# Designs tried in a protein design run: peptides against a protein of PDB entry 2KNC. Part 65

Target 1, 74 residues: chain A of PDB entry 2KNC
Amino acid sequence: KGPDILVVLLSVMGAILLIGLAALLIWKLLITIHDRKEFAKFEEERARAKWDTANNPLYKEATSTFTNITYRGT

## One batch from the design tools (peptide; made by RFdiffusion4, then SolubleMPNN)

Design b2_p25_8_s1 (from b2_p25_8, 19 letters changed)
Fold by OpenDDE base, seed 1:
Structure b2_p25_8_s1 (fold): chain B 74 residues (1-74), chain A 25 residues (1-25)
Amino acid sequence: as target 1 above (74 residues)
Amino acid sequence: VEELLNALLLLALELLELALKLLEL
């Protein structure tokens, strides 16, 4: 009896599906890791930019609080 | 990315061709 044609066909279809699924999972995993690393780098650069602004001796806050001496808080 | 996907597609085609050859034997 030659190889059961159905067993060969089902095994090949199963192998192709498993390889395709594994490829998609690996791909999604790689993208997710890449995107998380890039986002982490972006947040680090953003944090550094805030620190550089806060430590810049030329930076003056745009907001100044003035007490209106004429305001009698009734 | 596309190159890896193409390589996987080629591998799937090669496995299919091998299966067809095994079926003709």
Scores: peptide ipSAE 0.055, ipTM 0.658, DockQ to the pose 0.185
Fold by OpenDDE base, seed 3:
Structure b2_p25_8_s1 (fold): chain B 74 residues (1-74), chain A 25 residues (1-25)
Amino acid sequence: as target 1 above (74 residues)
Amino acid sequence: VEELLNALLLLALELLELALKLLEL
């Protein structure tokens, strides 16, 4: 009996669809890993910039506390 | 994800091998 052309066609179509789906999953995985690494780097750089700002001796807090030594609350 | 990907790749390879065998019959 010659090869069942329908079985061959369906198996080839199934293989192509599965390879295509696998490629999409790999692509999505690579993007997700890339984006997570880039985001982690961005958050590290942002954290570092915040630390540098906090340690900047030129940073003046917007709030100054004045102790009024003359205020004796009666 | 990796396990599913590996399973999908194995299944795709098995179907491709089956298709090749069916083409040679």
Scores: peptide ipSAE 0.067, ipTM 0.667, DockQ to the pose 0.152
Fold by OpenDDE base, seed 4:
Structure b2_p25_8_s1 (fold): chain B 74 residues (1-74), chain A 25 residues (1-25)
Amino acid sequence: as target 1 above (74 residues)
Amino acid sequence: VEELLNALLLLALELLELALKLLEL
């Protein structure tokens, strides 16, 4: 007795749905991995740039906090 | 990425072959 035509149709539909779902999961995974790697690289470069700026003896902070000891706020 | 895409394509072909075998049974 051949498999019921309904079982074959449901199996083919199920296979197509699984392939479609797998393709979407792969696509989402690739984007997520790409974005995470690019963001991690950007944060590493930004952290390095801050470190290079902090260690650059030529970098004078433009903001000098002077505590004016004589400023009694009237 | 390409290897995973190829593996997915192979799996899709294997599932199609299985469906065809089930149809011939």
Scores: peptide ipSAE 0.051, ipTM 0.643, DockQ to the pose 0.262
Fold by OpenDDE base, seed 5:
Structure b2_p25_8_s1 (fold): chain B 74 residues (1-74), chain A 25 residues (1-25)
Amino acid sequence: as target 1 above (74 residues)
Amino acid sequence: VEELLNALLLLALELLELALKLLEL
């Protein structure tokens, strides 16, 4: 019996939709792994920069703490 | 996620093969 054209069309459409969904999920997974690696590297570099700053005797903190001796916290 | 994607890809390939077989019948 010649192919039921409707069955063939529905199966092809289903296959295309599933391949498209699979490709989108793979793409999302790859991006998520990439972004996590980049973020981890950024946080490591930021941590190293803080250590280097703490060990640099020429680093002047942008915030100076002034003890206001007249401020009685009431 | 990868296992689900692999299962989805396999299902899509099986449906494509079925469609091709149905087109030849």
Scores: peptide ipSAE 0.068, ipTM 0.668, DockQ to the pose 0.203

Design b2_p25_8_s2 (from b2_p25_8, 18 letters changed)
Fold by OpenDDE base, seed 3:
Structure b2_p25_8_s2 (fold): chain B 74 residues (1-74), chain A 25 residues (1-25)
Amino acid sequence: as target 1 above (74 residues)
Amino acid sequence: PELLLLLLLLLALALLELALKLLAE
């Protein structure tokens, strides 16, 4: 019995599409992992910069919070 | 996502194996 050419064709096409989709998912996964690592590094550097700033005795915060004790909230 | 990727790869391989079997008949 000759192979069902249509079944073979659709099977091969399906395999190619799934391999292509798998490759895209791998690519997306690698990018996502890379971006998360880079972002984590950025946040660590930012946290370090804040720590260094906090330990700088010459640092004055740009924003000061004033408590208005006379405000009655009405 | 890793599990989904693995499942898709396994499915692609299964379809390829099926195609090869059908061509061998």
Scores: peptide ipSAE 0.086, ipTM 0.672, DockQ to the pose 0.147
Fold by OpenDDE base, seed 2:
Structure b2_p25_8_s2 (fold): chain B 74 residues (1-74), chain A 25 residues (1-25)
Amino acid sequence: as target 1 above (74 residues)
Amino acid sequence: PELLLLLLLLLALALLELALKLLAE
């Protein structure tokens, strides 16, 4: 039984394509994990900065919220 | 997506093994 050359070629080509696709998906996964870690660190630093500001008696919030007395909640 | 990657990798390995077996026959 000689090897079916077509089956061999197609299987090798398929393997190469799947390895290539796997590499791209691994790359995307690594980037996604990296970005999530960096964003989590940024949000933690931002949360700390807000906490530190709250302890400063000289700090005044840049924004003020006013409740409209005429708003009936409907 | 990780499971899909693993599945694709396993499929690639299976196809490669099949190719090598067919070439060795």
Scores: peptide ipSAE 0.087, ipTM 0.674, DockQ to the pose 0.149
Fold by OpenDDE base, seed 4:
Structure b2_p25_8_s2 (fold): chain B 74 residues (1-74), chain A 25 residues (1-25)
Amino acid sequence: as target 1 above (74 residues)
Amino acid sequence: PELLLLLLLLLALALLELALKLLAE
């Protein structure tokens, strides 16, 4: 008895759909992991740059904090 | 992404060929 043609066709269609879905999920997962790693590296580099700036005696802060002692907040 | 689509297409074709072989038995 050869396999039922309908069973074979439906099984192949189902397999293709499942493999396609699995590939999309793997792709999305890989991108998400990549983006998170890249963002983590960016934040690490930004943190290092902040430390390097803090240790650089030639760095002049772009912002100055002035305490206005006369402000009463009324 | 394009290479993935090509790979999926090749896999679909391979499964189709396998199905046709199974039907010929």
Scores: peptide ipSAE 0.075, ipTM 0.674, DockQ to the pose 0.198
Fold by OpenDDE base, seed 5:
Structure b2_p25_8_s2 (fold): chain B 74 residues (1-74), chain A 25 residues (1-25)
Amino acid sequence: as target 1 above (74 residues)
Amino acid sequence: PELLLLLLLLLALALLELALKLLAE
């Protein structure tokens, strides 16, 4: 007796869909790893730039904090 | 995500093997 054609077709279709999904997940994973490495490098470069600026004795901090002594918060 | 990918790959291979067995019977 021949195979159940419906079972064969559904199993092959399921296999193809899962392989396709796996390939997309691998691609997404590679991009995510790349982006995280690039972001980590960017944060390191920003941290170094901040350090180099802080070590310059002529640097004047661009931000100043003003305390509003009258704000009580409601 | 890597574990899920491996699980899906193994499931796809199992379904493919099942399909080939059903074609051979």
Scores: peptide ipSAE 0.086, ipTM 0.676, DockQ to the pose 0.150

Design b2_p25_8_s3 (from b2_p25_8, 21 letters changed)
Fold by OpenDDE base, seed 3:
Structure b2_p25_8_s3 (fold): chain B 74 residues (1-74), chain A 25 residues (1-25)
Amino acid sequence: as target 1 above (74 residues)
Amino acid sequence: VQELLDLLLLLALALLLEALERLLS
């Protein structure tokens, strides 16, 4: 029996869908890898900025602690 | 999202294999 036209059409459609889906999966994988690398770089830069701040001799903490020596709590 | 895409991939692959089997029969 000659190829069923419907079967041929469905096979072609299925192949196109598979190629499209594979392309989307590859694209998503690439984005996910990119985003993870960018996030890791951002966290590394943030960590470095914290270290630079800690090593900056001009860094003054915003919080000052004062002990009131005259306070006698009852 | 990834699991859904994997399921869609498996479904599409299964449908393609079925269509190929029907084409070769």
Scores: peptide ipSAE 0.054, ipTM 0.630, DockQ to the pose 0.093
Fold by OpenDDE base, seed 1:
Order: C-alpha cells, then structure tokens, then sequence
Structure b2_p25_8_s3 (fold): chain B 74 residues (1-74), chain A 25 residues (1-25)
C-alpha cells in the first residue's frame, strides 16, 4: 500500500504546528530578553538621573540650622 | 512596542490556526 495519505497529511500538519510553535516560542523568548535589557537600561538611566539630581550644583538643601544665641539653656 | 509585538504574535497565531483549518477542510 502506498503511503497512507492520512499519515502524510497528519505528519505535514504536525510538522507545521511544531515549526510554528517553535517559532512563536523563540520569538517570545527574544522579545522577553529584549524587554529585560531595555528595562535594565531604563533603570540604569533612572539611577543616573537620581545621581545627577543629587550632584546638581544648583541643589540647595531646604533645611538650614541656626543657633539661637538668645537661648540660655537653663 | 511590546503591545504591538503581542498583537503581531496573536495575528500570527490566528493565521496559523486558519491555515490548519484550511488543511483539515
């Protein structure tokens, strides 16, 4: 008996499904890796922006300490 | 960007399912 046409069709379908699923998984993995790298870069830039704010030469602390010379600590 | 990629993934999956249905019909 020649190759069962049903077996050929099911094998072709199964191969297409497996290739499709593999391609989707690879694509999802690549996206996930890309997004994690982009997020890591964003967090690094955010960390640098905080450092730049802390080192801003225009930053003056809002709190100043004054000693009241008239306060006799009794 | 991720939302667009998710939409493209869903579209690719839908096209794959349609191709399978056409092969089974």
Amino acid sequence: as target 1 above (74 residues)
Amino acid sequence: VQELLDLLLLLALALLLEALERLLS
Scores: peptide ipSAE 0.053, ipTM 0.626, DockQ to the pose 0.060
Fold by OpenDDE base, seed 5:
Structure b2_p25_8_s3 (fold): chain B 74 residues (1-74), chain A 25 residues (1-25)
Amino acid sequence: as target 1 above (74 residues)
Amino acid sequence: VQELLDLLLLLALALLLEALERLLS
């Protein structure tokens, strides 16, 4: 006996919802993997930039140490 | 989070197969 029309309709609706859910899960998974790779790359580049800054003779420290000659430590 | 998503994906696939079996039965 062919499936009842109601059973077919409900099964199709259920299948569409499940496909939609699966697609969202795959999408979220791909984004999560992408974002983790991009963040790891960013942190590596940031770490490298710190090393380059330490070796860059043109790097001027943002802080200047001024010796206050009038400060006698009392 | 990743493991939960994998479990949800497996559940969705299982339910999809069940829905197909119900359609073909």
Scores: peptide ipSAE 0.059, ipTM 0.642, DockQ to the pose 0.133
Fold by OpenDDE base, seed 2:
Structure b2_p25_8_s3 (fold): chain B 74 residues (1-74), chain A 25 residues (1-25)
Amino acid sequence: as target 1 above (74 residues)
Amino acid sequence: VQELLDLLLLLALALLLEALERLLS
């Protein structure tokens, strides 16, 4: 016996709703993956920029260390 | 959030398969 017409109609409606929901979930997943990749790239570029600054011979650190020449550790 | 999304995807796929089985039966 072929499926009841009501079962076919309800299954088609259900399938459309599920496809719509799946599409929204896939879309959200793609955005989330994209954002994470972009953020990871940004953090890598930031880490590189910090490293390049540390190796720049023209970079003067804001913090200077002074050795107390009068401290003879008695 | 991603784990919840994955669970929702799995649920949607399971319901889709059930709907297809109902069409083929």
Scores: peptide ipSAE 0.061, ipTM 0.644, DockQ to the pose 0.082

Design b2_p25_8_s4 (from b2_p25_8, 21 letters changed)
Fold by OpenDDE base, seed 1:
Structure b2_p25_8_s4 (fold): chain B 74 residues (1-74), chain A 25 residues (1-25)
Amino acid sequence: as target 1 above (74 residues)
Amino acid sequence: LDELLSLLLLLALQLLQEALELLQS
């Protein structure tokens, strides 16, 4: 007996779904790897910028702390 | 996307199971 047409149809549908799932998983994996690499690069650049600021002898912090000698802490 | 992929996987497994059951009948 030849293969049941229902078995053939279901197998084709299953194969299409598996191919679609595999394509989506590969696509998601590629995006995730890309995004992680880009984020890692961004964090590295941010870390370098912080180091450059810390090591720049011309940099002066914009914030200054002043003590109010009249405050008694009551 | 994760939910969609999980649903797609479950559907694919169901169709495969049904095909195997029909093949064994």
Scores: peptide ipSAE 0.071, ipTM 0.668, DockQ to the pose 0.084
Fold by OpenDDE base, seed 2:
Structure b2_p25_8_s4 (fold): chain B 74 residues (1-74), chain A 25 residues (1-25)
Amino acid sequence: as target 1 above (74 residues)
Amino acid sequence: LDELLSLLLLLALQLLQEALELLQS
């Protein structure tokens, strides 16, 4: 006996939904992996830049701290 | 996107359940 038409229709609809869901999950996964790799590279470059600055004796920090000699904490 | 995915998953599960019920009938 042939398959019930309702079963066939629902199975096709279910398959389409599952494919759509899988595609969205793969898309989200790819974006997440991409973003994590880019962020990791950024943090590595930032760490290298900080390290290079520490080893350069000619580097002068742009920020200066000033002590208020008149403030005696009273 | 997460809400859309959850709704899509729920709909897929509902269709699967309906198909299984039709197969058992």
Scores: peptide ipSAE 0.062, ipTM 0.662, DockQ to the pose 0.083
Fold by OpenDDE base, seed 3:
Structure b2_p25_8_s4 (fold): chain B 74 residues (1-74), chain A 25 residues (1-25)
Amino acid sequence: as target 1 above (74 residues)
Amino acid sequence: LDELLSLLLLLALQLLQEALELLQS
């Protein structure tokens, strides 16, 4: 019997769609991996910048602590 | 995602193989 043309066409179309979807998933995966690596690098650079600031002898912390010696609780 | 991708590729290859078999019948 000759092939059912509808079955052949639908199967080929389905295969093409699935390959296309697979390609999109691969692309998304690559982007996700890239973005995570870039974000990790950004956080590392931010951590280094903070470390460099902490080691800067000219750095003055914005907050100061004062002890009120005259304060007695209750 | 990796499992989904592998399943999707497997399904696409299976459909393509079935289509080729139908064309040869």
Scores: peptide ipSAE 0.069, ipTM 0.645, DockQ to the pose 0.138
Fold by OpenDDE base, seed 5:
Structure b2_p25_8_s4 (fold): chain B 74 residues (1-74), chain A 25 residues (1-25)
Amino acid sequence: as target 1 above (74 residues)
Amino acid sequence: LDELLSLLLLLALQLLQEALELLQS
């Protein structure tokens, strides 16, 4: 039987929309995995930098702590 | 998410196959 043009068009349209949505979700997933790996690498590098700084005897902390003996908290 | 995407892809392929079958009928 000759296809119902409306049924065919709606079916194809639905298929295209589903494929498009699937592709977008896959793309989002890939980006999310990539970003998490990059962030993890960044945090690891930051942790190493802190460790190296702590072991460097020439490192001067930017912040100095001073005890104000006259401060009574009032 | 992977299962959902897989199901979505399968549904899309099924709809495409149904459309092709309708065109051949």
Scores: peptide ipSAE 0.071, ipTM 0.646, DockQ to the pose 0.184

## One batch from the design tools (peptide; made by RFdiffusion4, then SolubleMPNN)

Design b2_p26_1_s3 (from b2_p26_1, 21 letters changed)
Fold by OpenDDE base, seed 5:
Structure b2_p26_1_s3 (fold): chain B 74 residues (1-74), chain A 26 residues (1-26)
Amino acid sequence: as target 1 above (74 residues)
Amino acid sequence: EELLALLLEALLLALALLELAKELLE
């Protein structure tokens, strides 16, 4: 007996829902992989910038160490 | 991560519904 029109409609709706959910999962997965790669690259560039700063004679440290000659650690 | 788990659960439910629809078409 030919499929009931209602059963066909429900099967099509179910298939559309599946495709939509699969697309959302793939999209989220791709974004997550992309963001982690970009973040890893950013942290590498930040680490490099710290090394370059340490070797730059024009770099002034934001902190100055003052030795209090009157402080004898008492 | 939680949203991915929810989407995966929804996908599994939709697969189960599609299987049920196939059984109703047989």
Scores: peptide ipSAE 0.062, ipTM 0.655, DockQ to the pose 0.094
Fold by OpenDDE base, seed 1:
Structure b2_p26_1_s3 (fold): chain B 74 residues (1-74), chain A 26 residues (1-26)
Amino acid sequence: as target 1 above (74 residues)
Amino acid sequence: EELLALLLEALLLALALLELAKELLE
């Protein structure tokens, strides 16, 4: 009965550690997939905003090309 | 034998919780 008590105590401690580790793994997994879903949504929203901007006839690009008619490219 | 059964049950519960977590994240 003596060694059995030590085995029981070690098993309970092991179970608590495994539950704690499992909870940490679940938490990390939840965060990692939440972040991936949020990032995917953010990239979709950026792609949509870029598409909506391309279809907006009022959008003028901030970059203008000036053609220098005096440049002969020598 | 009962202690081994309890350890097996705890392991199975941990695996089931991991599977549930995967399903909730899909």
Scores: peptide ipSAE 0.036, ipTM 0.586, DockQ to the pose 0.039
Fold by OpenDDE base, seed 2:
Structure b2_p26_1_s3 (fold): chain B 74 residues (1-74), chain A 26 residues (1-26)
Amino acid sequence: as target 1 above (74 residues)
Amino acid sequence: EELLALLLEALLLALALLELAKELLE
């Protein structure tokens, strides 16, 4: 009857450890899923903004390419 | 972050208690 009580105590402690580990894994999983959904939404909004810019006839690109007309590629 | 820290602390405490239980079983 002595070893049975110790086995029960060890089993309960092992169960608490497994529950704690499972809770940490679930927490990390939930955060990872949340972050992936938010990132996917951000990339979609960025893609929409780029598309709207391409269709705006008043949009001027911030970058200008200058070709040196004097340089003949020698 | 605080909840994760608390869960980690609880896990470490449970490990320490498991070691103590092993010492009491030997």
Scores: peptide ipSAE 0.051, ipTM 0.638, DockQ to the pose 0.130
Fold by OpenDDE base, seed 4:
Structure b2_p26_1_s3 (fold): chain B 74 residues (1-74), chain A 26 residues (1-26)
Amino acid sequence: as target 1 above (74 residues)
Amino acid sequence: EELLALLLEALLLALALLELAKELLE
């Protein structure tokens, strides 16, 4: 049976729709991965900024930890 | 997230339609 021209047209339309949907899914996946990587970088930079604040010799910690040499834990 | 679920559902439906179209072309 020669391919029914209507079946061929519907199959081509279906293939175009699949390619379009696949492209949208790939696009959204790439954006989601990008956003997660950017968020991870932001959290890393925020962590580094906290470390830099802790290592900043100009920053006097408001809380000084003193080792109490006289504390015998009874 | 709902949009991804809808796109995935539409993709699965389109695959089913392509399989049906292949069976009709044979």
Scores: peptide ipSAE 0.061, ipTM 0.651, DockQ to the pose 0.076

Design b2_p26_2_s1 (from b2_p26_2, 21 letters changed)
Fold by OpenDDE base, seed 1:
Structure b2_p26_2_s1 (fold): chain B 74 residues (1-74), chain A 26 residues (1-26)
Amino acid sequence: as target 1 above (74 residues)
Amino acid sequence: LEELLALLLLLLQLLLEQLRRLLEEL
């Protein structure tokens, strides 16, 4: 059975479309893995920045209590 | 992620099936 040239052309076109779709899925997969790694790194850096602030002995809380010495509560 | 991998595997299976059909017609 000689190959029907039309069936061969349609099968090649179908193969190219499937390769293109497969490449898009691989690309999206790689981006999704990259974004998850970058997000994990960002959360780790944010956690370290909070720890460095908490462990810094020079960090003074922005909340200062001022006792007004002239306030005699009646 | 797993769903996207499953779709990729399905597309590869369809590609291999089309290549097999082309080889069976030669």
Scores: peptide ipSAE 0.090, ipTM 0.679, DockQ to the pose 0.264
Fold by OpenDDE base, seed 2:
Structure b2_p26_2_s1 (fold): chain B 74 residues (1-74), chain A 26 residues (1-26)
Amino acid sequence: as target 1 above (74 residues)
Amino acid sequence: LEELLALLLLLLQLLLEQLRRLLEEL
């Protein structure tokens, strides 16, 4: 009893659609994991740079606050 | 997302197994 050619055709079409959807989900998952790992590394490097800045005696803040003793805000 | 992927993989495996059976009966 040969399988119904329509059932085979629909099964092949369904397989192609599911493979395509699986590939898109795997791709999205891989990107999401990659981006999270890269972002976590970036935040760690930024945190280290802040600690190195705090402990570096050669670091001068680019911003200086000057108090003008002559300015009495009315 | 992982659960949805797992469900999709299970459905794909089931469909491939059905397709294999249909091709073995041809």
Scores: peptide ipSAE 0.089, ipTM 0.675, DockQ to the pose 0.217
Fold by OpenDDE base, seed 5:
Structure b2_p26_2_s1 (fold): chain B 74 residues (1-74), chain A 26 residues (1-26)
Amino acid sequence: as target 1 above (74 residues)
Amino acid sequence: LEELLALLLLLLQLLLEQLRRLLEEL
């Protein structure tokens, strides 16, 4: 039985679509892995910046709390 | 990530199955 030309055409079309979808999934996977690694580095740098701040005896908080002595909270 | 990998593996399995069917029809 020669392959039904229609079955061969549909199989080739299906293969091309699946290769295209697989390539898009690989691309999305690579981006998602990259973004997670970049975010992890950002959180590590942020944790280090907080540590360096805590160990620096010259660090004064830029926020001075002024008590408004005229505010009688009713 | 795991779901995306599972979907990729499923698509690869479907591709291999279609290629097998094509080879069996030839």
Scores: peptide ipSAE 0.087, ipTM 0.677, DockQ to the pose 0.245
Fold by OpenDDE base, seed 3:
Structure b2_p26_2_s1 (fold): chain B 74 residues (1-74), chain A 26 residues (1-26)
Amino acid sequence: as target 1 above (74 residues)
Amino acid sequence: LEELLALLLLLLQLLLEQLRRLLEEL
């Protein structure tokens, strides 16, 4: 059955809109994957920096606990 | 991510179905 010209025009317009929406979804997906990889790298670098700090013999903790031997907590 | 992938797959299926219908009408 020969295509109804209106059905063909509406189907082509619908196809263009779906391609545009698919491209936007692919773009958002790629950004979201990139951001998750960058965040994972940042957490790895942060974990490494904590290990380097723990193994640095020049690192002194900013907090020192003093035990007052004269403090008898009642 | 799973929801976005599911939406992309759904849009691709809709596009393929519309193209199939267009080809069946030609």
Scores: peptide ipSAE 0.091, ipTM 0.676, DockQ to the pose 0.165

Design b2_p26_2_s2 (from b2_p26_2, 22 letters changed)
Fold by OpenDDE base, seed 4:
Structure b2_p26_2_s2 (fold): chain B 74 residues (1-74), chain A 26 residues (1-26)
Amino acid sequence: as target 1 above (74 residues)
Amino acid sequence: LEELLELLLKLIELLLKELEELLEKL
C-alpha cells in the first residue's frame, strides 16, 4: 500500500498535466483554425475586390510610372 | 474540426476513466 499511494499520486499529477496540456492544444488548435478561416475569408474578399476593380471600366491602374527626367542615374 | 474536438474529448474521458480504475485498485 505504500508504493501504490505514490503511484496514484504520480498518476493523478500526470493526468492533470496531460489534461491541462490537451486543453491548451485544443485552445491553440481552435484559434489557429479560426485565424485560417478568417484569413481565407480576407483573401477571398481581397480577390473579389481585385476582380471587381479589374472589371470596373472606370478603373485606372494606380501604378503610374513616373519617369523622373532629372534623375541622372549614377 | 468538430470530429477532432470529439476525438480529443473522448481521449480526456478515457484518461479520466483510467484514473478512476487506478483509484479503485488502491
Scores: peptide ipSAE 0.080, ipTM 0.660, DockQ to the pose 0.224
Fold by OpenDDE base, seed 5:
Structure b2_p26_2_s2 (fold): chain B 74 residues (1-74), chain A 26 residues (1-26)
Amino acid sequence: as target 1 above (74 residues)
Amino acid sequence: LEELLELLLKLIELLLKELEELLEKL
């Protein structure tokens, strides 16, 4: 039916654009969730490595606290 | 975040169904 074909064509084009926009939003969301999970894992591994380094009997603290026994704070 | 993803999936499913109904009316 003549006017119905143009309405259907415009509706199909609009639906494809909306699906494409929704797919881009989902893709961005999935990446954002993935990156946050990977970053959280990396910070956990970094925290664990710092604790393991502090408990490693081979770790010589490069920070020799020179207790300057002569430092009378004026 | 998961709820937003589920909402977006439901929206895509709704748009696909509406597209199928428009194609059947064609």
Scores: peptide ipSAE 0.077, ipTM 0.672, DockQ to the pose 0.221
Fold by OpenDDE base, seed 2:
Structure b2_p26_2_s2 (fold): chain B 74 residues (1-74), chain A 26 residues (1-26)
Amino acid sequence: as target 1 above (74 residues)
Amino acid sequence: LEELLELLLKLIELLLKELEELLEKL
């Protein structure tokens, strides 16, 4: 009915934009929570691996530092 | 965080209800 069509069109456009914005906020939020949980898990696994390294006498670091006592840097 | 999600869901439900009421008046 006449004047209602313009109000309905504008309300539909506004609703689609607001639902789209809400969906993007929810999506960003879910990703941010997921990434924080995954990062916390990886940090815990890294902390455990470091602790296991400290208690395992058979662990050899892949990197060895040799001090050359004959090198006099100028 | 859950409160923000509940608020967003409630906003979507309100907008859908208003849209349905406008479509019924057309």
Scores: peptide ipSAE 0.083, ipTM 0.665, DockQ to the pose 0.214
Fold by OpenDDE base, seed 3:
Structure b2_p26_2_s2 (fold): chain B 74 residues (1-74), chain A 26 residues (1-26)
Amino acid sequence: as target 1 above (74 residues)
Amino acid sequence: LEELLELLLKLIELLLKELEELLEKL
């Protein structure tokens, strides 16, 4: 029917635009999931490097706590 | 991210519903 053909054409054009938008959203979602996995891996590797440094017998802590036995805080 | 995924799912559901309503009118 004449008005139905225009509705079908506009709907097909709308569907193509929405599929294109959905593809961009999926692409952004995949990147964001990838970046979160890479960040989680980086934090795990950083945590592991901290544990390895703590178990290294050559590691000297940069901070030394000196207890002044002569300081009696009144 | 969950909100964006839920929004994307709702958008897909809306598109499927519009496609079904168009197929029934054809």
Scores: peptide ipSAE 0.072, ipTM 0.657, DockQ to the pose 0.125

